# Ledger of designs, part 63: peptides against a protein of PDB entry 5K2M

Target 1, 273 residues: chain A of PDB entry 5K2M
Amino acid sequence: MRIGITYTVLRREEMAIKERAGEFGEVVMLHEDDLLFPGNYDLDVVIIRNVSHFKALYTARLFESEGIPTVNSSRLIFEAGDKLFATLRLAGKVPVPEWKAALSEGGALRVPDSLGYPLVSKPVFGSWGRLLAKVNDRDSLEAVLEHRKWMKNPLYGIHYFQEFVEKPGRDIRSYVIGGEFVGAIYRYSNHWITNTARGGKAEPCSDPEVEELSVKAWEAFGEGALAIDIFESEKGLLVNEVNPNMEFKNAARVTGADMAGKLVEYAVEVAKT

## One batch from the design tools (peptide; aimed at target 1 Y7 T8 L10 V51)

Design b2_p28_5_s1 (made by RFdiffusion4, then SolubleMPNN; from b2_p28_5, 10 letters changed)
Fold by OpenDDE base, seed 3:
Parts: sequence; structure tokens; C-alpha cells
Structure b2_p28_5_s1 (fold): chain B 273 residues (1-273), chain A 28 residues (1-28)
Amino acid sequence: as target 1 above (273 residues)
Amino acid sequence: MEEDLALSEEEIKELAEKAVEEEFTKVP
């Protein structure tokens, strides 16, 4: 078996995936600079680890056009990597934070009539809590909308809002691969944005309700490897978002779960279908 | 456990520019 791994940078995750993939066959590391299409790739499957959502999406679709399956698929990356499209899948299967979408400033200005204040403004694309805003009042909403008008990417004109969820100083990140629950962690933060590049405390999460909810959230998409972000609220557990390009170094370290091995095993299964 | 600082996109880009191409390893 020949396993491709596409990457932007060799992180702890990519090193672990490479090591585990070596147990199943020949490993082909493919940096973004090596990727030219159309190409003659002799691969049975490709594991997509490009950092950029759009680079990951296009890389997956390009390999699929050569008849090579990918983990994750371009379909899953497209639906799970957009916060609004992910919400549309999730809302039919699991509890989610209350949300609204608007396609104009005039529509966005009416969102508080339905959700009240405080709100969270999110871009539909992007990772790491970038451009998340807690909107406490009308003046703050107008400021966010004004700034969005001058942003060059037209996707910033898609206005996505959630209710502000009061969290117990932590959130939950779980991992589901091929429909199997692999593990979960608590992420502690003194900031309302728990997933910041500035570090935090991680602890194992062993909760049967989290496991059941995580599997149901994965079933909304029905394929691939997902990290799932869950909030503890006064209303119970809420699925906030999913990530089709999961980071797992901290979760693997804290739980001892072989997340890289599980991802490779799933990719080998995909290669055989 | 404390999380190591996650890399910024700029740090990821700088690391990507420095990332050595690792050759293919065959496993028997």
C-alpha cells in the first residue's frame, strides 16, 4: 500500500501520522511545493494535512480527480470546514447554540430581535478564533458590520451569529474517526474564546454523554475524521463546531489515545473500498 | 497539562519555508 500525506509544515501530528503510516506500507510525504496537477501519483490514499482550509479542500479534490481517495474527502472538508454549512448539518441531529444567518447588513441588524444580546459574530471560514467578536449592544453590531464591508473576501459578507453561551471556564474537544469515538479533553481558559493560540490547561474528559453526542455529531456528516467542539451550558451539552483538519497533539498526550494510528487505520480502510 | 503555544499562521508559514523535504521511507 502507498499512503500519501500532504502537509504545509511538519507538526507533531504529521510526524505521528507518518510514523504510524509506515507500519501499513510505503509513505509518501508531499509538501505543498511538490503538488502539481494533473500529475502521475501512484498512491492508494492521501491523508490531507494542509493547514489552510482552502488548500486542503482543493488538494483533496485534485487527488480525487486522479481517482485517488482522500482522508478527509473534499465533500467533508467543504461541509465541515464552513461554520454555517456545518451548523446546517449538526442542527438536524444534535443540540447546537441558537444561531442566525443574514446575507445583508439590513438583515444582520435584525438578528438581535430574535437572539437578543450578547451575540457572537463568526466568519463562516477560518480557524483559531480569528475574527470572533462578542457583540454586547447595537453600537458594537454596527461596528462589526461596518468593518466587514471593507474586507476584501466576499465571504465576510455572509453574516453568521450565535447566542453567547456562558461556559464554566472550559470547553470540550472530542475526536471521532470513521464513526468511532477516540477520545475527549477539557480545555481550560480564563478567556471566553477557549481555543486560543496562547495555550491553556488540558485534562482528559471521560463522560458517556460527551461520547454519545460526539458520535451523533459525526453521523450528521457520515464520513471521515472530525474534531468536535462542545460547550457545557445551562441547557446541557451543545455542539458548537467541527474541524475536518483536526489538531490532536494535546489530546493524544493527555488521553494517551493513538489518534494518529486511528486516522491511518481509517485511511487504509478507505483505500480498500 | 499545559498546552504548548500554538503556532501563529506567520510562524506556520516561516516553518513551512524551513521544512526539509523528507524522503520516502519504504517499510518491508
Scores: peptide ipSAE 0.013, ipTM 0.424, DockQ to the pose 0.083
OpenDDE base, seeds 1, 2, 4, 5: peptide ipSAE 0.010, 0.010, 0.007, 0.011; ipTM 0.472, 0.484, 0.433, 0.474

Design b2_p28_5_s2 (made by RFdiffusion4, then SolubleMPNN; from b2_p28_5, 13 letters changed)
Fold by OpenDDE base, seed 1:
Structure b2_p28_5_s2 (fold): chain B 273 residues (1-273), chain A 28 residues (1-28)
Amino acid sequence: as target 1 above (273 residues)
Amino acid sequence: DEEALALSEEEIKKLAEEAVLKEYTEVP
């Protein structure tokens, strides 16, 4: 068994994945600078750990073009890593925050007619709560749309909005790998953005409802390794988003779950199919 | 490996954020 691991930055997650992969076979670390295609790679599977969504997506697709399976697959990265495409999958299977998508400024200005205020404006791509805006009124909406107009990436012209969900000063991050629930954490923050990457405290989450909902959210995609963001709302649990390029350092530390091991085990099973 | 272990969590986060920000901000 030859296991590739692609990466941008050697984080604690990549170190843990490398260590666990070594128990199953030969490990080939592949920094982004090492990646050239076509490359005639001699690998049974590749674990995709590129920080960039797009680099991860294209890296996965390039290995797949050489007949090498990836974890996650390019299909999963594409569908789960885009917030709108992920919402389309999730909305048919699990409770999600109310959302609207608009393809023009004129369309976006009508979103409050359906969702009211406050709104959350999100880019369809991105991580760590970048470019999230709480939009409390019409003036704020117009300002966000004006700023988006001057952004150069065409994907900023895809206007994705959610209802603002009142949360109990925390959210939930769960992990499902190969359909198995691996663990969950609470992420505490005094800010409405509760991401641990922004200095939030993590604590273990042991809730059977979270476990069940997390598995159902994973089943909306039907493959791979996903981190799942869940909100505790007055309406009950809501699946906010999924991440096909999960950070798990804090979750592994807090829960004691072998998330790196579970990821490698899944990659080994993918290599055998 | 040793150099990566020497990076603080904050430095690693910054490098990861910078890697993503380039894709958001770099104009062809």
Scores: peptide ipSAE 0.072, ipTM 0.685, DockQ to the pose 0.511
OpenDDE base, seeds 2, 3, 4, 5: peptide ipSAE 0.087, 0.028, 0.029, 0.026; ipTM 0.700, 0.639, 0.634, 0.605; seeds 2, 4 fail the geometry check

Design b2_p28_5_s3 (made by RFdiffusion4, then SolubleMPNN; from b2_p28_5, 10 letters changed)
Fold by OpenDDE base, seed 1:
Structure b2_p28_5_s3 (fold): chain B 273 residues (1-273), chain A 28 residues (1-28)
Amino acid sequence: as target 1 above (273 residues)
Amino acid sequence: DEEDLALSEEEIEKLAEEAVLEEYENVP
């Protein structure tokens, strides 16, 4: 068994994955600078750990084009890593925050007619709560839309909105790998954006409803390793988003779950199929 | 690999953040 690991930065997650992969076979670390295609890669599977969503997506697709399976697959990265595409999968299976998509400024200006205020404006791509805007009124909506016109990426012209969900000063991040629930954490924040990368505290989450909902959310995609962001709302649990390029250093530390091991085990299973 | 192992957690987080920022900024 030869296991590739692609990465941008050698984080705690990549170190843990490397260590656990060594128990199953030969490990080949592949920094982004080492990647050239087409290539003659002698690998049974590649674990994709590129930080960039697009680099991860293209790396996965490039290996797949050479007959090498990836974890996650390019399909999963594509569908789960886009907030709108992920919402389309999730909304058919699990409770999600109310959402609206618009393809023009004129369409976006009508979003409050259905969702009201406050809104959350999200880019369809991105991580760590970047470019999230709480839109409290019409003036704020117009400002966000005006600023989006000056952004170079055409994907900023895809206007994705959610209802603002009042949370109890925390959210939940769960992890499902190969359909198995691995663990969950509470992420505490005094800000409406809850993210441990922004100095939030993490605590273990042991809730059977979270476990069940997390597995159902994973089943909307039906493959791979996903981190799942869940809100505690007055309406109950809501699946906000999923991440096919999950960070888990804090979750692993807090829960004691072997997330790196579970990821490697799944990759080995994928290699054998 | 050895250089990455020598980085502080703060430096690693910064590099990861920069890699994501580049994806937002360097769109042709």
Scores: peptide ipSAE 0.168, ipTM 0.716, DockQ to the pose 0.738
OpenDDE base, seeds 2, 3, 4, 5: peptide ipSAE 0.111, 0.087, 0.030, 0.167; ipTM 0.696, 0.689, 0.508, 0.716

Design b2_p28_5_s4 (made by RFdiffusion4, then SolubleMPNN; from b2_p28_5, 13 letters changed)
Fold by OpenDDE base, seed 5:
Structure b2_p28_5_s4 (fold): chain B 273 residues (1-273), chain A 28 residues (1-28)
Amino acid sequence: as target 1 above (273 residues)
Amino acid sequence: DAADEALSEEEIEKLAEEAVEKEYTEVP
């Protein structure tokens, strides 16, 4: 078994994945700067750990073009890593926050007619709550839309909005790998954006409803390793988003779950199919 | 390999953030 690991930065997650992969075979670390295609890669599977969504997507597709399976697949990265495409998968299977998409400023200005205020503006790509805006009124909506016109990436012209969900000062991050629930944490923050990477406290979450919902959210995609963001709302649990390029250092530490081992085990299963 | 092992957790997080920021700001 030869296991590739693509990466941008050697984080605690990549170190743990490397260590666990070494128990199953030869490990080939592949920094982004080492990747050239077409190549003659002698690998049975590649674990994709590129930090950029687009670099992860293209890296996965390039290995797949050479007949090498990836974890996650380019299909999963594409569908799960885009907030709108992920919502389209999730909305048919699990409760999600109310959402609207618009493809023009004039369309976006009508979103409050359906969602009301406050609403959340999100870019369709990106991580760590970057470019999220809580839009409380018309003036704030106009300001967000004006700023988007000056952003150079055409994807900023795809306007994705959610209802603002009042949370109990926390959210839930769960992990599902190969359809198995691995663990979950509460992320505490006094800010409306909860993220452990931004100094939020993490605590173990042991809730059978979270476990069941997390597996159902994973089943909307039907493959791979996903981190799942869940909100506790007055309407019950809502699946906010999924991440096909998950950070898990805090969750692994807090829960004691072998997330790196489970990811490697799944990659080895994928290599055998 | 050996140079990456010497980075602090904060430096690693910063490098990861910079890599994501490039995705937002690097226009082809």
Scores: peptide ipSAE 0.241, ipTM 0.745, DockQ to the pose 0.664
OpenDDE base, seeds 1, 2, 3, 4: peptide ipSAE 0.143, 0.105, 0.080, 0.110; ipTM 0.705, 0.681, 0.673, 0.686; seed 4 fails the geometry check

Design b2_p28_6_s2 (made by RFdiffusion4, then SolubleMPNN; its pose is not in this set)
Fold by OpenDDE base, seed 4:
Structure b2_p28_6_s2 (fold): chain B 273 residues (1-273), chain A 28 residues (1-28)
Amino acid sequence: as target 1 above (273 residues)
Amino acid sequence: MMERRLEEERRLLEEFEREERARLEAEE
């Protein structure tokens, strides 16, 4: 078996994946600079570890066009990596924060009529809490919308909003790979955006409700490896978002779960299908 | 007009990717 691993930066995750993949066959590390298409890569499966959502998406689709399966698939990356498309999948299966989408400024200005204040403005793409805004009032909403007009990427014209969820100073990140729950952590932060707390305290999360909800959230997509962000709210557990380009170094360290091994095992399964 | 929009979109995607990379490199 020949296992490709595409990457932008050789992180702890990519090193662990490489090491575990070596137990199953020949490993071919493919930096983004090495990728030219069409090509002849002679691979049975490719593990997609590109940092950029869009690079990951296109890389996956390009390999698939050559008959090489990917983990994650381009379909999964596309649907899970877009916050709005992910919400559309999740909302039919699991509790999610209340949300609205608007396709114009005029539409966006009516969102508070449904969600009230405070609300959260999110870009449909992006990681690490980038361009998340807590919108407390009309003036703040107008400011966010004005700034979005000057952003040249047309995707910033897709206005995605959620209710602001009060969290107990933490959120939950769980991991589901191939439909199996692998582990979960609490991420502590005094900031409303938990993802911005670089080096924040992480603790193992052992909660059967989290496990069940995480699997159901994964089933909304039905394939691949997902990190799942869950909020503890007054309404109960809410699935906020999923990430098809998961980081797991902290989760693996804290839980002792073999995230890299589970990912490789799943990729090997995909290669055999 | 459409080519300029595609080029601007590409530039923005590249800027986004550079920011993501710089963020990851700063965590190492």
Scores: peptide ipSAE 0.017, ipTM 0.496, DockQ to the pose 0.123
OpenDDE base, seeds 1, 2, 3, 5: peptide ipSAE 0.017, 0.007, 0.007, 0.013; ipTM 0.491, 0.427, 0.414, 0.448; seeds 3, 5 fail the geometry check

Design b2_p28_6_s3 (made by RFdiffusion4, then SolubleMPNN; its pose is not in this set)
Fold by OpenDDE base, seed 3:
Structure b2_p28_6_s3 (fold): chain B 273 residues (1-273), chain A 28 residues (1-28)
Amino acid sequence: as target 1 above (273 residues)
Amino acid sequence: MAKKKLEEERKRLEEFEKKLKEELEKEK
């Protein structure tokens, strides 16, 4: 078994994945600078750990073009890494926050007629709560839309909105790998954007409803390793988003779950299929 | 079975990527 690991930065996650992968076979670390295609790579599977969503997507697709399976697949990265495409998968399987998509400013200006205020404006791509806006009124909506016009990437012209969900000062992040629930954490923050990468405290989450919902959310995609962001709302649990390029350092530390081992085990399974 | 499924999914993605490029070229 020869296991590739692609990466941008050697984080604790990549170190843990490397260590665990070494138990199953030869490990080939591939920095982004080492990647040239076509390359005739002698690998049975590649674990994709590129930081950029787009670099991860293209890296996965390039290995798949050479007949090498990836974890995650380019398909999963594409569908799960886009907030709108992820919502389209999730909405048919699990409760999600109320949402609207608009393809123009004129469409976006009508979103409050159906969702009301406050709204959350999200770019369809991006991580760490970048370019999330809480939109409380018409003036704020117009300002967000005006700023979007001057953004050079055409994907900023895809307007994705959610209802604003009041949260109990925390979010849930769960992890499902190969359809198995691996663990969950509460992520605490005094800000409406909850992210542990921004200094939030994490605690273990042991809730059977979270486990069941997390598995159902993963089943909407039906493959790979996903981190799942869940809100505790007045309407019950809502699946907000999924991440096909999961950070798990804090979750592994807090839960004691061997997320790196589970990811490698799944990659080895994928290699054998 | 899974290699065949992966190859089928790869082909579907290639067809989608082709179609998407063709659509993006028409919008220019």
Scores: peptide ipSAE 0.029, ipTM 0.387, DockQ to the pose 0.021
OpenDDE base, seeds 1, 2, 4, 5: peptide ipSAE 0.007, 0.008, 0.000, 0.008; ipTM 0.311, 0.334, 0.239, 0.315

Design b2_p28_6_s4 (made by RFdiffusion4, then SolubleMPNN; its pose is not in this set)
Fold by OpenDDE base, seed 1:
Structure b2_p28_6_s4 (fold): chain B 273 residues (1-273), chain A 28 residues (1-28)
Amino acid sequence: as target 1 above (273 residues)
Amino acid sequence: MEKERLEEEEKKLKEFEKKLKEELEKEK
């Protein structure tokens, strides 16, 4: 077994994955600078850990073109890493925040007619709460739309909105790998954007409802390793988004779950199929 | 050694996250 690991930065996650992968075979660390295609890679599977969503997506697709399976697959990275495409998968299986998509400013200006205020403007791509806006009124909506016009990436012209979900000062991040629930954490924040990267406290989440919902959310995609972001709302649990390139250092530390081992085990299973 | 390397890689990650924000701002 020869296991590739692609990466941009050697984080705690990539170190843990490397260590656990060494128990199953030879490990080949591949920095982004080492990636040239087409290439003669002697690998049975590649674990994709590129920080950029698009670099991860293209890296996965490039290895797949060489006949090398990836964890996650380019399909999963594409569908799960786009907030709108992820919502389309999730909405058929699990409760999600109410959402609207608009393909023009004129369409976006009508979103409040359906969702009301407050609403959340999200880019379809990006991490760490980048370009999330709580939109409380028409003036704020117009300002967000005006700013989007000056953004050169055409994907900023895809307007994705959710209802604003009042949360109990926390959200849930769960992890499902190969259809197995691995663990979950609460992420505490004094801000409406809950993110552990902003210094939020993490605590273990041991809730059977979260476990069941997390597995159902994973089943909407049917493959790979996903982090799942869940909101506790007045309407019950809502699956907000998924991440096909998950950070898990805080979750592994807090839960004691072997997330890196489970990811490697799944990659070894994928290599055998 | 390992802790210092992790702290340095976490620093590089923050710098990369900053650059990626700046690049996503320059792709603007």
Scores: peptide ipSAE 0.013, ipTM 0.349, DockQ to the pose 0.325
OpenDDE base, seeds 2, 3, 4, 5: peptide ipSAE 0.007, 0.000, 0.005, 0.000; ipTM 0.347, 0.336, 0.361, 0.306

Design b2_p28_7_s4 (made by RFdiffusion4, then SolubleMPNN; its pose is not in this set)
Fold by OpenDDE base, seed 5:
Structure b2_p28_7_s4 (fold): chain B 273 residues (1-273), chain A 28 residues (1-28)
Amino acid sequence: as target 1 above (273 residues)
Amino acid sequence: SHEEDLKLSEEEIEKKAREAVEREYTEP
């Protein structure tokens, strides 16, 4: 078996995936600069680890066009990597924070009429809590919308909002690969954004409700490897978002789960189907 | 390159990863 791994930067996750993949076959590391299509690649499967959502999406689709399956698939990356598209999938299967989408400034200004304040403004793409804004009032909403007009990417004109969820100083990150729950962590922060990439601490999460909800969230997409962000709220557990290109170094360290191995095992299964 | 990344600290790698994404959105 020949396993490709596409990547932008050799993170701890990519190193772990490479090492585990070597146990199953020949590993071909493919930096973004090495990718040219059509390329007649001799690979049985490709693990997609490009940092950019868009580059990951297009890379996956390009390999698929050559008949090479990818983990994750371009379909999954497309649907899960966009916060709005992910919400559309999730909302049919699991509890999610209340949300609104608007396609104009005039529409966005009416969002508080239904969600109230405070709101969370999110871009539909992006990682590490970038461009998240807690919007407490009308003045703040107007400011966020004004600033978005000066941003060059047209996707910033897609206005996605959630209710602000009061969290107990933490959130949950779980991992589901091939429909199997692999593990979960609490991410602690004194800030309303709890992402560990912003200095949060991680602890193991062992909760059967989290496990069940995580699997159901994965089932909304029905394939691949997903990290799932879950909020603890007064309404119970809410699935906030999913990530089809997750970081897992902290979760692997804290839980002891072999996330890289599980990802490779799943990729090998995909290659054999 | 793979060899270059092996010489970086974890923090430098994380920074490089963030910058790779940010450039996609901020560069003209």
Scores: peptide ipSAE 0.362, ipTM 0.863, DockQ to the pose 0.589
OpenDDE base, seeds 1, 2, 3, 4: peptide ipSAE 0.360, 0.357, 0.343, 0.346; ipTM 0.863, 0.860, 0.857, 0.852; seeds 2, 4 fail the geometry check

Design b2_p28_8 (made by RFdiffusion4)
Pose (drawn by RFdiffusion4):
Structure b2_p28_8 (pose): chain A 273 residues (1-273), chain P 28 residues (1-28)
Amino acid sequence: as target 1 above (273 residues)
Amino acid sequence: SERFEEDLELTEEEKEEIAEEVIEEDFE
């Protein structure tokens, strides 16, 4: 059993994964510099841990082209990692915040007629709560759209919006791996953006409703290891997003759950075809 | 590998900084 781990830097998550994988077989640490294709790699499975979402997608696709299964797969990395594609997959399967998509500035200006104010603008490929905006009126919408327009990346031209959900000073992050719920936390902040990457704080979450909803959200994709974001609202729990390159250091510490171990166990199972 | 050994010498703070820079590059 040879288990590959692709990485950019060795965060706590990557170190814990490397250690768990060592109990099952030979670990082959693959920095981005070690990635060259086409190439001959002798691996039964690769755990994708690249920090760049896009580099993780392409390395997963490249290893798949060498006949080497990846966790997560290139398909899941793309579908789950893009806010719009993921929302299309979650819709009708679990409750989600109301959302709209527009393809131009003019189309985006009509979004408030459907969603109302306040509304949330976010990039389709983003993470760590970056470039999220709470838009309270037309002037703010025009400001966000003007800035998005002048940004180089054509992906900023895909305008994705959600109604603003009044959360109780926190949100929920849960983890489902291979269909098994493995844990959840609250992420607190005095700011409406609660990511731990922006200073949000982890506490254990033992709400049985989140466990069931988290499995249903995972079932919309039917594979892999997903970190799932959930909002509490006046209309019950809402699934906001799913994440295919999960961070969990604060979550594992707070809940005591072995998220690195469960990811590895799942990877060994996929390695057996 | 040489690269892996060099990576092991990085502090947690340096690693966090590098990871953040990588995230920011995605947004550019």

Design b2_p28_8_s2 (made by RFdiffusion4, then SolubleMPNN; from b2_p28_8, 15 letters changed)
Fold by OpenDDE base, seed 2:
Structure b2_p28_8_s2 (fold): chain B 273 residues (1-273), chain A 28 residues (1-28)
Amino acid sequence: as target 1 above (273 residues)
Amino acid sequence: SKTHEEALKLSEEEIEKLAREIVDKEFE
């Protein structure tokens, strides 16, 4: 068994994956600078750990074009890594925050007619709470839209909004790999944006409802390894988003779950199919 | 690879900084 691991930087996650992969076969570390396509890599499976969503997506697709399966697949990275596309998958299976998408400023200005205020404006791509805006009123909405006009990336013209969900000073991040629930944590923050990457604290989450919901959310995609963000709302648990390029150092530390091992085990299974 | 050896020499803080910079560049 030859296991490739693509990476941009060697985070704790990549180091853990490398270590665990070594127990299953030969490990080939592949920095982004080492990758040229087309090529002959002689690998049975590749674990995709590029930091950039787009680089991860294209790297996965390029390996797949060479007949090498990836974890995650390019399909999963594409669908789960886009907030709107992920919502489309999730909304058919699990409770999600109310949402609207608009393709123009004129359309976006009508979003409050359906969802009211406050809203959360999100880019469809990106991570770690970047370019999230709480939109409390018409003036704030107009300001966000005005600024979007001057942004270079055409994806900023895709206007994705959610209802603002009041959270109890925390959210939940769960992990499902190959359809198996691996673990979950609470992420605490004094800010409405809860993310451990921004200095939030993590604690173990042991809730059967979270486990069940997490598996159902994963089943909306039907493959791979996903981190799942869940809100505790007045309406119950809501699946906010998923991440196909998950960080898990805090979750692994707090829960003691072997997330790296589970990821490698799944990759080995994928290689054998 | 040489790149891999260089990557092993970085501190956790430096690695996290680099990762943040990469993510930030996606929004430019």
Scores: peptide ipSAE 0.462, ipTM 0.897, DockQ to the pose 0.908
OpenDDE base, seeds 1, 3, 4, 5: peptide ipSAE 0.411, 0.430, 0.422, 0.423; ipTM 0.860, 0.883, 0.877, 0.886

## One batch from the design tools (peptide; aimed at target 1 L10)

Design b2_p29_1 (made by RFdiffusion4)
Pose (drawn by RFdiffusion4):
Structure b2_p29_1 (pose): chain A 273 residues (1-273), chain P 29 residues (1-29)
Amino acid sequence: as target 1 above (273 residues)
Amino acid sequence: EEEEKEEEELEKAEEEEEERIAEGEEENE
């Protein structure tokens, strides 16, 4: 059993994954510099841990082209990692915040007629709560759209919006791996953006409703290891997003759950074809 | 040598995380 781990830097998550994988077989640490294709790699499975979402997608696709299964797969990395594609997959399966998508500035200006104010603008490929905007009126919408327009990345032209959900000073992050619920936390902040990457704080979450909803959200994709974001609202729990390159150091510390071990156990199972 | 290299990479990851978190707290204010 040879287990590959692709990484950019060795965060705590990558170190814990390397250790657990060592109990099952030879660990082959693959920095981005070690990635060259086409190439001969002798691996039964690769755990994708690249910090760049896009580098993780392409390395997963490249290893798949060498006949080497990846966790997570290139398909899941793409579908789950893009807010719009992921929302299309979650819709009708679990409750989600109301959302709209527009393809131009003019189309985006009509979004408030459907969603109302306040509304949330976010990039389709983003993480760590970056470039999220709470838009309270037309002037703010025009400001966000004008800035998006001048940004170089054509992906900023895909305009994705959600109604603003009044959360109780926190949100929920849960983890489902291979269909098994492995844990959840609250992420608190005095700011409406609660990511731990922006200073949000982790506490244990033992709400049984989140466990069931988290499995249903995972079932919309039917594979892999997903970190799932959930909002509490006046209309019950809403699934906001799913994440295919999960961070969990605060979550594992707070809940005591072995998220790195469960990811590895799942990877060994996929390594057996 | 390998252990030293990994330690340096871990320290670098921790520093980058701390800088990102400080920036995010400042933007919230």

